# Ledger of designs, part 33: peptides against a protein of PDB entry 7SID

Target 1, 151 residues: chain A of PDB entry 7SID
Amino acid sequence: LHMYLMLLKELPGEEYPLPMEDVLELLKPLSNVCSLYRRDQDVCKTILNHVLHVVKNLGQSNMDSENTRDAQGQFLTVIGAFWHLTKERKYIFSVRMALVNCLKTLLEADPYSKWAILNVMGKDFPVNEVFTQFLADNHHQVRMLAAESIN

## One batch from the design tools (peptide; aimed at target 1 N32 A81 H84)

Design b2_p22_6_s1 (made by RFdiffusion4, then SolubleMPNN; from b2_p22_6, 15 letters changed)
Fold by OpenDDE base, seed 2:
Structure b2_p22_6_s1 (fold): chain B 151 residues (1-151), chain A 22 residues (1-22)
Amino acid sequence: as target 1 above (151 residues)
Amino acid sequence: MDPEELFARLQQEALERLRELA
């Protein structure tokens, strides 16, 4: 876990995007890691904070390539799972804060949710619609963070 | 649903969708 988290943390930002092949390789074990530590709030928060770099890389890639679609799918799967568990009240506010940051970054890359769509239980949820729900979050800091992206 | 099962299911669904788009 430590090594994997360190690798995620070291992902280049917007200035130097990784090749999509490298992003895909890093995303492959992500679902398993998230599943294994799903009940550890601190680990989940850390994962969500680190994958912000992945979102930035995805947003700068050619979205028409097969590798991009694959990487996009792997990432959105994880985000969708965290969102679903959030709706089931499984995560504390600090984890929800990290999730909102991921969603904000997705919206920056895809404001109209053309590809940023969460598929949960066979149903599609555009991130822009998902994000709006956090404006009504029970925790004031989550609401405030969500409101920062909406005029 | 158990979170572990959820992650597995979501991953499987994503893979299936990718196959349909390919």
Scores: peptide ipSAE 0.140, ipTM 0.732, DockQ to the pose 0.084
OpenDDE base, seeds 1, 3, 4, 5: peptide ipSAE 0.068, 0.077, 0.104, 0.069; ipTM 0.679, 0.685, 0.708, 0.680

Design b2_p22_6_s2 (made by RFdiffusion4, then SolubleMPNN; from b2_p22_6, 16 letters changed)
Fold by OpenDDE base, seed 1:
Structure b2_p22_6_s2 (fold): chain B 151 residues (1-151), chain A 22 residues (1-22)
Amino acid sequence: as target 1 above (151 residues)
Amino acid sequence: MDPEKLFEELRKQVEEELLKAA
């Protein structure tokens, strides 16, 4: 786990995107790691903070290839899972804060949710619609973060 | 390891959590 988290931390920013093939390789174990540690708040927060670089990397890519779509799909599956568990009150506010930051970054990369669509339990949820739900979060800091992201 | 299988396992676990929360 720690080695994997270290790799995620070392991802370059949006200014220097990785080849999509490398992104795919990093995403492959991510769902498994998230699944194993879904109840560990600290690990989840760390994962969400580190995958910000993945979002930025995906957003910088202007390619419309199968690999791009595959990477987007794999990433969105993970984000969708975190969001779904958030709705079920599985995560404390600090984890939700990290998730909001991920969603914010997704919106920066895809403001109109052309590809940023969460498929959860067979239903599609555009990220721009998902994001607005955090404006009504029970924790004031989460609401504030969501609000400032829209302003 | 097939990523699709990993995703399916994650989905399964999320579904189980949903059932518990319902």
Scores: peptide ipSAE 0.029, ipTM 0.544, DockQ to the pose 0.083
OpenDDE base, seeds 2, 3, 4, 5: peptide ipSAE 0.020, 0.021, 0.017, 0.019; ipTM 0.432, 0.434, 0.458, 0.439

Design b2_p22_6_s3 (made by RFdiffusion4, then SolubleMPNN; from b2_p22_6, 11 letters changed)
Fold by OpenDDE base, seed 3:
Structure b2_p22_6_s3 (fold): chain B 151 residues (1-151), chain A 22 residues (1-22)
Amino acid sequence: as target 1 above (151 residues)
Amino acid sequence: MNPEELFEKLEEEVKELLEELE
């Protein structure tokens, strides 16, 4: 776990996007890590904060590439899982904050949710619609973060 | 492992995660 988290933390910024092949390799352990530590709020928060770099890479890449589509799909599946568990009230506000930041970054890359669509239990949820739900979050800071991101 | 195999593996793992929490 710690080795993987360190790897995610050391990802290059948006100014230097990673090759898609490297992004795919980084995504391989992600679902397993999320599954094993789904009940650990601190680990989940850390994961979501670190994968912001992945979101930026995915948003700036050539969307016509098969590898890009695959990486986007894999990533969105994980985000969808976190979102689903958020609706089930499984995560504290700090984890929800991190999730909102991920969704915000996705919206910046895809404002109309052409590809940023969460598939959860066989149903599609465009991120732009999902994002608005956080405007009514129970926690003040989550609502504020969401409100700041709609402009 | 090709991208499709990776995607399938990831989806299966996330699916299992969701089922365990329901």
Scores: peptide ipSAE 0.025, ipTM 0.546, DockQ to the pose 0.064
OpenDDE base, seeds 1, 2, 4, 5: peptide ipSAE 0.021, 0.018, 0.024, 0.021; ipTM 0.547, 0.439, 0.558, 0.549; seeds 1, 4 fail the geometry check

Design b2_p22_6_s4 (made by RFdiffusion4, then SolubleMPNN; from b2_p22_6, 12 letters changed)
Fold by OpenDDE base, seed 5:
Structure b2_p22_6_s4 (fold): chain B 151 residues (1-151), chain A 22 residues (1-22)
Amino acid sequence: as target 1 above (151 residues)
Amino acid sequence: MNPEELFEKLREEALEKLEELS
């Protein structure tokens, strides 16, 4: 876990995007890691904060690439799971804050949710629609963060 | 369905979707 989190943390930002092949390699174990530590709020928060770098890389890639679609799919699978568990009130506000930041970054890369669509239990949920739900979050900081993203 | 099962199901769904787009 520590090694994996370190790798995620050290991902280059927008100025120096990684090859999509490298992004894929980092995403491969992500679902498993999230599953193993799903009950650890701090680990979940850390993961969500670190994968922000992945979103930035995904937004700069060619959407026609098979690797890009694969990476997007794997990433969105994880985000969808976190969102679903959030609706079931499984996560504290700090984890929800991190999730909102991920969704915000996704919308910055894909404002019209062309590819940023969460598929959960066979249903499609565009991130822009999912995002609006956090405007009514029980925690004021989550609502404020969501509101700032709309402006 | 526990969270672990959910993640596995979502992974399967993602793989199916990717196969359809290939």
Scores: peptide ipSAE 0.033, ipTM 0.605, DockQ to the pose 0.083
OpenDDE base, seeds 1, 2, 3, 4: peptide ipSAE 0.024, 0.022, 0.021, 0.022; ipTM 0.475, 0.456, 0.449, 0.560

Design b2_p22_7 (made by RFdiffusion4)
Pose (drawn by RFdiffusion4):
Structure b2_p22_7 (pose): chain A 151 residues (1-151), chain P 22 residues (1-22)
Amino acid sequence: as target 1 above (151 residues)
Amino acid sequence: EEREELFKKLYEMVYYGKPEPL
């Protein structure tokens, strides 16, 4: 777990992007890693805080091949799964704050929501519309974080 | 269709907590 978190945190870089196949290799076990630790709040928070570093390489679309959409779908389905579980009152405010940070990073990466769309229950939600929903949260810290990052 | 099935499987693993062995 430590090895994988370290690789996720360190390998992606903004100045010189990784090949997309390497991004796919990084994102391949993430779904199983998140499945094991679904119950644990601290691990989920740590996982989200470490995965928010891949958006810098994911946002590149110059080489928009099939691998790009595959990696974007692999990441967005996990983010959408976390958001859906959060809507059901399944996570504490720490995981919600980490998810807010992830969504803010996604908004930074794709301002027009061309590709950053969460898919859940057969429906699609743009990240920008989802982000404004956190202004009505039950925890003051998450609301303040969303209000401050609304820019 | 194969890609949609792959994304649906990844979602269900995370949502319902169904991990696979290594």

Design b2_p22_7_s1 (made by RFdiffusion4, then SolubleMPNN; from b2_p22_7, 9 letters changed)
Fold by OpenDDE base, seed 2:
Order: structure tokens, then sequence, then C-alpha cells
Structure b2_p22_7_s1 (fold): chain B 151 residues (1-151), chain A 22 residues (1-22)
């Protein structure tokens, strides 16, 4: 876990995006890691903070390749899982804060949710719609973060 | 369709995966 998280942490940002093939390799174990540690709030927070780099990389990539679509899909699946568990009140505010930051970054890359759509249990949730729901979050800091992102 | 199936499988892995070992 530590080595994997370290690798995610050191992922280059949007200034120097990785080849999509490398992004795919990094994403392959991600869903399993998230599942295994889904009840560990600290690990989840760390993962969400680190995958911000993945979002930035995806946002700088061309969407016309199959590899890009695959990587995007894998990433959105993970985010969707965190969103789902958030709706079930499984995560503390600090994890939700990290999730909001991920969603914010997605919206920066895709403001109209053309591709940023979470599919959870067979239902589609555009990230822009998901994001606005955090305006009603139970925690003050989460609401504030969400509000700042749309102003 | 195949892609959707694959994504669904991945989601299920995250949702229904093993809890963290003790």
Amino acid sequence: as target 1 above (151 residues)
Amino acid sequence: KEREEKLKERYDQVYNGKPKPL
C-alpha cells in the first residue's frame, strides 16, 4: 500500500502529463486498493488527495483514444464508489472534503459533465449535479468548499 | 456494452470488496 500511495503521490500534474498507458497501469490496482481500505478513513483521504494528480492528467489528454476512455472510466468508477459510500454516510468530513476537491478538478476539466459522469449502481450522475449536492452537506467546511468552487 | 459491463464489475469490486484485514 505504501509504495502504491507513494507512486500516486509522485504522479506529475497537468504540466507534464504521463502517457495514457502509464496512467492505465497506475489505475489498474486502484479499485482494489480502495475496496480493501474503504473503511479506513485516513487511507481513503490519502487516496483521494493523491488521485487529484490523475484527474489533472486525464484532463490534459485527448479523449479520442480508447486508452483515454478506458482510463477515464476506471477513474470515474472509483470516484463513483466514494460518492456512493458518501451518500450512505460512510465517510467523515475530511474524506468528503477530499472528494469534493476531486470533483472540483473534474469540473475544471469538464464543466458541463460531457464525460465526467459517475455511474453508480446502473444510474448516471453527472459530476456537476453531484457537486451541487455538497452545498447541502452536514459539515460546514464541506459546504463552504463546495460553495467556493461555484462562485 | 462490454465497456459498461467491465466498469460495473470494477464498481462491484470496490463496493463489495473485502474489508481491511486486521
Scores: peptide ipSAE 0.063, ipTM 0.654, DockQ to the pose 0.493
OpenDDE base, seeds 1, 3, 4, 5: peptide ipSAE 0.092, 0.081, 0.027, 0.056; ipTM 0.699, 0.682, 0.598, 0.649; seeds 1, 3 fail the geometry check

Design b2_p22_7_s2 (made by RFdiffusion4, then SolubleMPNN; from b2_p22_7, 14 letters changed)
Fold by OpenDDE base, seed 5:
Structure b2_p22_7_s2 (fold): chain B 151 residues (1-151), chain A 22 residues (1-22)
Amino acid sequence: as target 1 above (151 residues)
Amino acid sequence: SSREQELQERYDRVLNGEPVPL
């Protein structure tokens, strides 16, 4: 886990995008890691904070690339799981804050949710629609963070 | 598609917390 988290942390941001092939290699074990530590709030928060760099890389990639679509799918699968568990009140506010930041970054890259769509239990939920739900979050800081993205 | 099925399976594993080897 620690080794993997270090790799995620060191991922270059928007200024220095990585080849999509490298992004895919980093995303491949992500679902498994999240599955193992889904109940650990600190690990989940750390993962969500680190994958922000991945979102920035995805936003600069060619949408027509097969690797880009694959990376998007891998990432959105994990985000969908986090969102689903959030709706079930499984995560504390700090994890929800990290999730909102991920969703915010996704919307910056895809404001109309052309590809940023969460598939949960066989249903599609555009991120722009999902995001609005955090405006009514029980925690003040989460609501404030969500509101900053709209205005 | 096969890819969609794979993604769904991964999603289910995350939700269910099934242990997987790293």
Scores: peptide ipSAE 0.029, ipTM 0.606, DockQ to the pose 0.850
OpenDDE base, seeds 1, 2, 3, 4: peptide ipSAE 0.025, 0.028, 0.024, 0.025; ipTM 0.610, 0.606, 0.588, 0.607

Design b2_p22_7_s3 (made by RFdiffusion4, then SolubleMPNN; from b2_p22_7, 8 letters changed)
Fold by OpenDDE base, seed 2:
Structure b2_p22_7_s3 (fold): chain B 151 residues (1-151), chain A 22 residues (1-22)
Amino acid sequence: as target 1 above (151 residues)
Amino acid sequence: MEREEELQKRYEQVLNGKPEPL
């Protein structure tokens, strides 16, 4: 876990995006890691903070390639899982804050949710619609963070 | 800090129930 988290942390910034092939390789184990540590709030928060770099990389890539679609799918699966568990009241506010930051970054890359669509339990949820739900979050800091992105 | 700890405890209790899919 530690090695993988360090790898995620050391991803280059938006100015120097990784090749999509490298992003895809990085995303392959991510779902399993998230599943294994789904009950660990700190690990979940750390993962969500680190995958912000993945969102930035996805936004800078050619969206027409098969590898891009695959990487988007892998990433959105993870985000969808975190959102689903959030709806089920499984994550504390700090994890939800990190999730909102991921969603904000997705909206920056895809404001109209053309590709940023969460598929959860066989249903599609555009990220822009998902994001608005956090405006009614129980925690004031989550609501404030969500509100900052609308204006 | 106290609020975060309280929330952490509450959600840990919830997570001890039926496993959720990821």
Scores: peptide ipSAE 0.025, ipTM 0.568, DockQ to the pose 0.033
OpenDDE base, seeds 1, 3, 4, 5: peptide ipSAE 0.022, 0.024, 0.022, 0.022; ipTM 0.553, 0.543, 0.568, 0.557; seeds 1, 3 fail the geometry check

Design b2_p22_7_s4 (made by RFdiffusion4, then SolubleMPNN; from b2_p22_7, 10 letters changed)
Fold by OpenDDE base, seed 5:
Structure b2_p22_7_s4 (fold): chain B 151 residues (1-151), chain A 22 residues (1-22)
Amino acid sequence: as target 1 above (151 residues)
Amino acid sequence: SEREKELEKRYQQVLEGKPEPL
């Protein structure tokens, strides 16, 4: 876990995107890692904070690339799982804030949710629709963060 | 914070015993 988190943390920002092939390699174990630590709020928060770099990389890539679509799919699967568990009130506010930041970054890259669609339990949820639900979050900091993203 | 840790514990307890996605 430590080594993996270090790799995620060291991803370059939007200004210097990684090749999509490298992004894919980093995403491959992500679902498994998240599954193993789904009950650890701190690890989940850390993961969500680190994968912001992945979202930034995805937003700078050519959407017509097969690798880009694959990376988007793998990433959205993980985000969808976090969203699902959030709906079931499984995560504390700090994890939800990290998730909102991920969703915010996704919306910056895809404001109309053309590709940013979460598939959870066989149903599709566009991120722009999902995001608005955080405006009514029980925690004031989450609501404020969500509101800042809309305005 | 201590409050956050308490909430974390509660949420972890809710997760126990249930299969979850991810």
Scores: peptide ipSAE 0.031, ipTM 0.532, DockQ to the pose 0.036
OpenDDE base, seeds 1, 2, 3, 4: peptide ipSAE 0.022, 0.023, 0.023, 0.024; ipTM 0.533, 0.517, 0.531, 0.531; seed 1 fails the geometry check

Design b2_p22_8 (made by RFdiffusion4)
Pose (drawn by RFdiffusion4):
Structure b2_p22_8 (pose): chain A 151 residues (1-151), chain P 22 residues (1-22)
Amino acid sequence: as target 1 above (151 residues)
Amino acid sequence: SDREKRLLDNYLKVAGEDFYHP
């Protein structure tokens, strides 16, 4: 777990992007890793805080081949799964704050929501519309974080 | 498509079948 979190945190870089196949290799086990630790709040928070680093490489669309959409779907389905589980009151405010940080990073990466769309229950939600929903949260810190990052 | 199936499998691994209702 430590090895995978370290690789996720360190390998992606903004100045010189990785090949997309390497991004796919990084994102391949993430779904299983999240599946094992679905119950644990601290691990989920740590996972989200570490995965928010891959958006810098994911946002590149110059080489918009099939691998780009595959990696974007792989990441967006996990983010959407976390958001769906959060809507059902399944996570504490720490995981919600980490999800807010991830969504803010996604909004930074794709302001127009061309590709950053969460898919859940057969429906699609743009990240910008989802982000404003956190202004009505039950925890003051998450609301303040969303209000401050609303810019 | 095969892609749609892989994306749905990966979603169900994180969300769980108890929380998915088609």

Design b2_p22_8_s1 (made by RFdiffusion4, then SolubleMPNN; from b2_p22_8, 8 letters changed)
Fold by OpenDDE base, seed 4:
Structure b2_p22_8_s1 (fold): chain B 151 residues (1-151), chain A 22 residues (1-22)
Amino acid sequence: as target 1 above (151 residues)
Amino acid sequence: SKREQELLENYLKVLGEENYFP
C-alpha cells in the first residue's frame, strides 16, 4: 500500500503531466487497493488525497484519445464508488473532505462535466451536480470546503 | 464502459458492509 501511495503521490502535477499510458498503469490497481482498504477511513482519505495528481494529469490530456477516456473511466469508477458509499454515510468527514477535493479538481478540469460523470449502478451523476450536494453536507468543514471550491 | 461498470459493481458488492472504521 505505502509503495503504491508513494507512486501516486509522486505523480507530476498539472504543469508536467505524465503520459496517459503511465497514468493508466497507476490506475489499474487503484480499484483493488480501494476495495482492500474500504473500511479504513484513514487509508481511504490518503488514497483520495494522492489521486488528486491523477486528476491533474487527466485534465491536461487530450480528452478525445482512447487512453484518456479509459483513464477517465477508471478513475471515475473509483470516485463513483466513494461517492456511493458517501451517500450511504459510510465515510467520516475527513474522507468526504478528500473526496470533495477530488471533485473540485475534476471540476477545475471539466467544469461542465463533459466527461466527469459518475456512473453508479447504471445511473449517471454529473460531478458538478454531485459536488453541489456537498454544500449540504452534515459536517460544517465539508460544507465550507465545498463552498470555497465554487467561490 | 461495461468493464468499468463491472468493476464498480464488484467494488460496491465488496463494500456493501455495514461496519466501517477509522
Scores: peptide ipSAE 0.087, ipTM 0.695, DockQ to the pose 0.207
OpenDDE base, seeds 1, 2, 3, 5: peptide ipSAE 0.084, 0.079, 0.075, 0.078; ipTM 0.688, 0.684, 0.687, 0.706; seed 5 fails the geometry check

Design b2_p22_8_s2 (made by RFdiffusion4, then SolubleMPNN; from b2_p22_8, 8 letters changed)
Fold by OpenDDE base, seed 2:
Structure b2_p22_8_s2 (fold): chain B 151 residues (1-151), chain A 22 residues (1-22)
Amino acid sequence: as target 1 above (151 residues)
Amino acid sequence: SKREEELLKAYLKVLGEDNYFP
């Protein structure tokens, strides 16, 4: 876990995007890691904070390539699962804030949710639609974070 | 498709079988 988290954390920023092939390799173990630690709030928060770098890489790639679609799918699947568990009130506010930041980054990369779409229980939800729901979050800081991201 | 099936498996894996949180 520690090694994987370090790799995610050390991903290059927007100035030097990784080849999509490398992004795919990094995404392969993500669902397994999330599965193992889904009950650990701190680990989930850390994962969500670190995958922000992945979002930035995804947004700069050729959106029409098969590798891009594959990477987007793997990433959005995990985000969708976190959103699902959030709707079921499984995560504390700090995890939800990390998720909001992730969704915010997705919206920056895809403002019209052309590819940033979460599939939850077989139904598609554009990230912009999902994001607005955090305006009604039970925790004040989550609402504030969501609100400042819209305007 | 195979990809969609694998993504679904990954999704369900993260959700967990019992969806229990202490």
Scores: peptide ipSAE 0.478, ipTM 0.869, DockQ to the pose 0.459
OpenDDE base, seeds 1, 3, 4, 5: peptide ipSAE 0.472, 0.472, 0.474, 0.466; ipTM 0.865, 0.866, 0.865, 0.858

Design b2_p22_8_s3 (made by RFdiffusion4, then SolubleMPNN; from b2_p22_8, 8 letters changed)
Fold by OpenDDE base, seed 4:
Structure b2_p22_8_s3 (fold): chain B 151 residues (1-151), chain A 22 residues (1-22)
Amino acid sequence: as target 1 above (151 residues)
Amino acid sequence: SEREEKLLENYLKVLGEENYFP
């Protein structure tokens, strides 16, 4: 886990994005890692914090690329699961804050949610609509973070 | 895609539980 997390953490940001092929390789084990540590709030928080680099890479790539669409889909699947479990109140505020940061970064790359759409249980949820729901989060720090992200 | 939807479904089955995650 630590090695994987370090790889995620050390990914280049917007200044020097990774080739999408490398992003795909990093995304492959992500779902399994999240599943394995689903009950560990700290690990989930750490994962979400580190995948911010993945989001940055996705936003800097050609959206028309097949690999880009594939990477976006795989990533959004994981985010969608975190969102679903968040709606079911399975994650503490610190995890939700990390998720908000992911969503914020997604919106920076795709402000109109053209590709940033979460499909959960067969229903589509544009990230911009998902993000606004955190403005009404039960925890004040999450609400503040969401609000600060917009303002 | 169909693959992504199936992955999500499987992922949610694994993560979804009645109890709050500690």
Scores: peptide ipSAE 0.092, ipTM 0.714, DockQ to the pose 0.242
OpenDDE base, seeds 1, 2, 3, 5: peptide ipSAE 0.082, 0.078, 0.084, 0.091; ipTM 0.701, 0.693, 0.709, 0.716; seeds 1, 3 fail the geometry check

Design b2_p22_8_s4 (made by RFdiffusion4, then SolubleMPNN; from b2_p22_8, 6 letters changed)
Fold by OpenDDE base, seed 2:
Structure b2_p22_8_s4 (fold): chain B 151 residues (1-151), chain A 22 residues (1-22)
Amino acid sequence: as target 1 above (151 residues)
Amino acid sequence: SEREKRLLENYLKVLGEENYFP
C-alpha cells in the first residue's frame, strides 16, 4: 500500500502529464486497493487526495484516445464508489472533503459533465449534479467547500 | 465495461456500521 500511494503522490501535475499508458497502469490496482481499505478513513482520505493528480492528468490528455476513455472509466468507477458509500454515510467529513476536491477538479476539466459521469449500480450521475448535492452536506466545512466551487 | 462493473461491484461489497460524523 505504502509504495502504491507513493507512486500516486509523486505523479506530475497538469504541466507535465503522464503518458496515458502509464496512467492506466497506475489505475489498474486502484479499485482493489480502495476496496481493501474502504473502512479505513485515513487511507481513503489519502487515496482521494493523491488521485487528484490522476484527474489533472486525465484532463490534459487526448479525449479521442481509447486509452483515455479506458482510464477515465476506471477512475470514474472509483469516484462513483466513494460517492455511493458517501450516500450510505460510510465516510467522515474529512473523506467527503477529499471527494469534493476530486469532483471539483473533474468539473474544472469537464464543466458540463460530458464525460465526467458516475455510473453507480447502473444509474448515471453527472458530476455537476453530484457536486451540487454536497451543498446540503451535514458538515459545515463540506458545504463551504462545495459552495466555493460553484461561485 | 464489464471490468469496470466488476471492480465497482467488488468495491461496493461493504460491511460494517454507519460511520457518519457531521
Scores: peptide ipSAE 0.069, ipTM 0.638, DockQ to the pose 0.185
OpenDDE base, seeds 1, 3, 4, 5: peptide ipSAE 0.016, 0.015, 0.013, 0.021; ipTM 0.449, 0.413, 0.404, 0.426; seed 1 fails the geometry check

## One batch from the design tools (peptide; aimed at target 1 S35 Q74)

Design b2_p23_1 (made by RFdiffusion4)
Pose (drawn by RFdiffusion4):
Structure b2_p23_1 (pose): chain A 151 residues (1-151), chain P 23 residues (1-23)
Amino acid sequence: as target 1 above (151 residues)
Amino acid sequence: EEEEEEELWETISEENEEQEEER
């Protein structure tokens, strides 16, 4: 777990992007890793805080091949699954704050929501519309974080 | 609820395995 979190945090870089096949290799076991630790709040928070570093390389669309959409779908489905589970009051405010940070990073990467769309229950939600929903949260810290990052 | 959550994660893993097999 430590090895995978370290690779996720360190390998992606903004100045010189990785090949997309390497991004796919990084994102391949993430779904299983998140499946094992679904119950644990601390591990989920750590996982989200470490995966928010992949958006810098994911946002590149110059080489918009099939691998780009594959990697974007692999990441967006995990993010959407976390958001859906959060809507059902399944996570504490720490995981919600980490998800807010991830969504803020996604909004930074794709301001127009061309590709950053969460898919859940056969429906699609743009990230910008989803982000404003956190202004009505039951925890003051998450609301303040969303209000401050609303810019 | 725990079973529905587990099935959700298994579906995501199956979709990734199908894509790898196609490549």

Design b2_p23_1_s1 (made by RFdiffusion4, then SolubleMPNN; from b2_p23_1, 13 letters changed)
Fold by OpenDDE base, seed 1:
Structure b2_p23_1_s1 (fold): chain B 151 residues (1-151), chain A 23 residues (1-23)
Amino acid sequence: as target 1 above (151 residues)
Amino acid sequence: SEEEEKKLWEEIIKKIEEKLKRK
């Protein structure tokens, strides 16, 4: 876990996107790691914070390639799981904060949710619609963070 | 429930694995 988290942390930012092939390799173990530590709030928070780098890479990639669509799909599937469990009130505010940051970054890259669509249990949820739900979050800091992206 | 959470992630993993196999 630590090695994987370190790898995620060391990813370049928006200024220097990774080749999509490298992103795909990075995403392969993500779902397994998330599943294993799904009930560990601290680990989930850390994962969500680190995958922000992935979001930045996906957001500026060429959307015309199959690899891009595949990477986006894998990533969004994981984010969808976190969102679903958030709705089920399984995560504390700090985890939700990290999730909002991920969603915020997605909206920056895709404001109209052309590709940023969460698929949970066979149903599609555009990120822009999902994001607005955090404006009504029970925790004031989550609401505030969500509100910042609207302006 | 915890079982539902586990099932959710299992389905996600399965979905991703199936996509990878089709490549």
Scores: peptide ipSAE 0.439, ipTM 0.860, DockQ to the pose 0.731
OpenDDE base, seeds 2, 3, 4, 5: peptide ipSAE 0.440, 0.432, 0.434, 0.438; ipTM 0.861, 0.859, 0.860, 0.861; seed 2 fails the geometry check

Design b2_p23_1_s2 (made by RFdiffusion4, then SolubleMPNN; from b2_p23_1, 13 letters changed)
Fold by OpenDDE base, seed 1:
Structure b2_p23_1_s2 (fold): chain B 151 residues (1-151), chain A 23 residues (1-23)
Amino acid sequence: as target 1 above (151 residues)
Amino acid sequence: DEEEEDKLFEEIIEKIEEKLKKK
């Protein structure tokens, strides 16, 4: 786990996106890691903070490649799972804030939610609509972060 | 609640595996 998290943390920023093939390789274990530690708030928060680098790489990629679609799909599925569990009030505010930051970054990359769509339990949820829900979060800091991210 | 969470992640894994098999 720690080794994997370090790899995610060391990803380059938006200025130098990774080849999509490399992104795919990094995403392969992500779903399993998230599933295994879904009940650990600290691990979930750490994962969400580190995958911000993945979001930046995905946003800079060419949308025409099959690999890009696959990588985006794998990533969005994981984010959708976290979002779903937050709706069920399973995560504390610090985890929700980390998720909001991920969603914010997705919106920056895809403001119109052309590809940033969460599929949860067979239903599609555009990230822009999902993000709006956090404006009514029970925790004031989450609401504030969401509100600041609109602009 | 726990069963729902487990089902959700099982679905995630299944979907990913299906995508991988198509390649």
Scores: peptide ipSAE 0.020, ipTM 0.497, DockQ to the pose 0.640
OpenDDE base, seeds 2, 3, 4, 5: peptide ipSAE 0.020, 0.020, 0.019, 0.020; ipTM 0.492, 0.497, 0.491, 0.492; seeds 3, 4 fail the geometry check

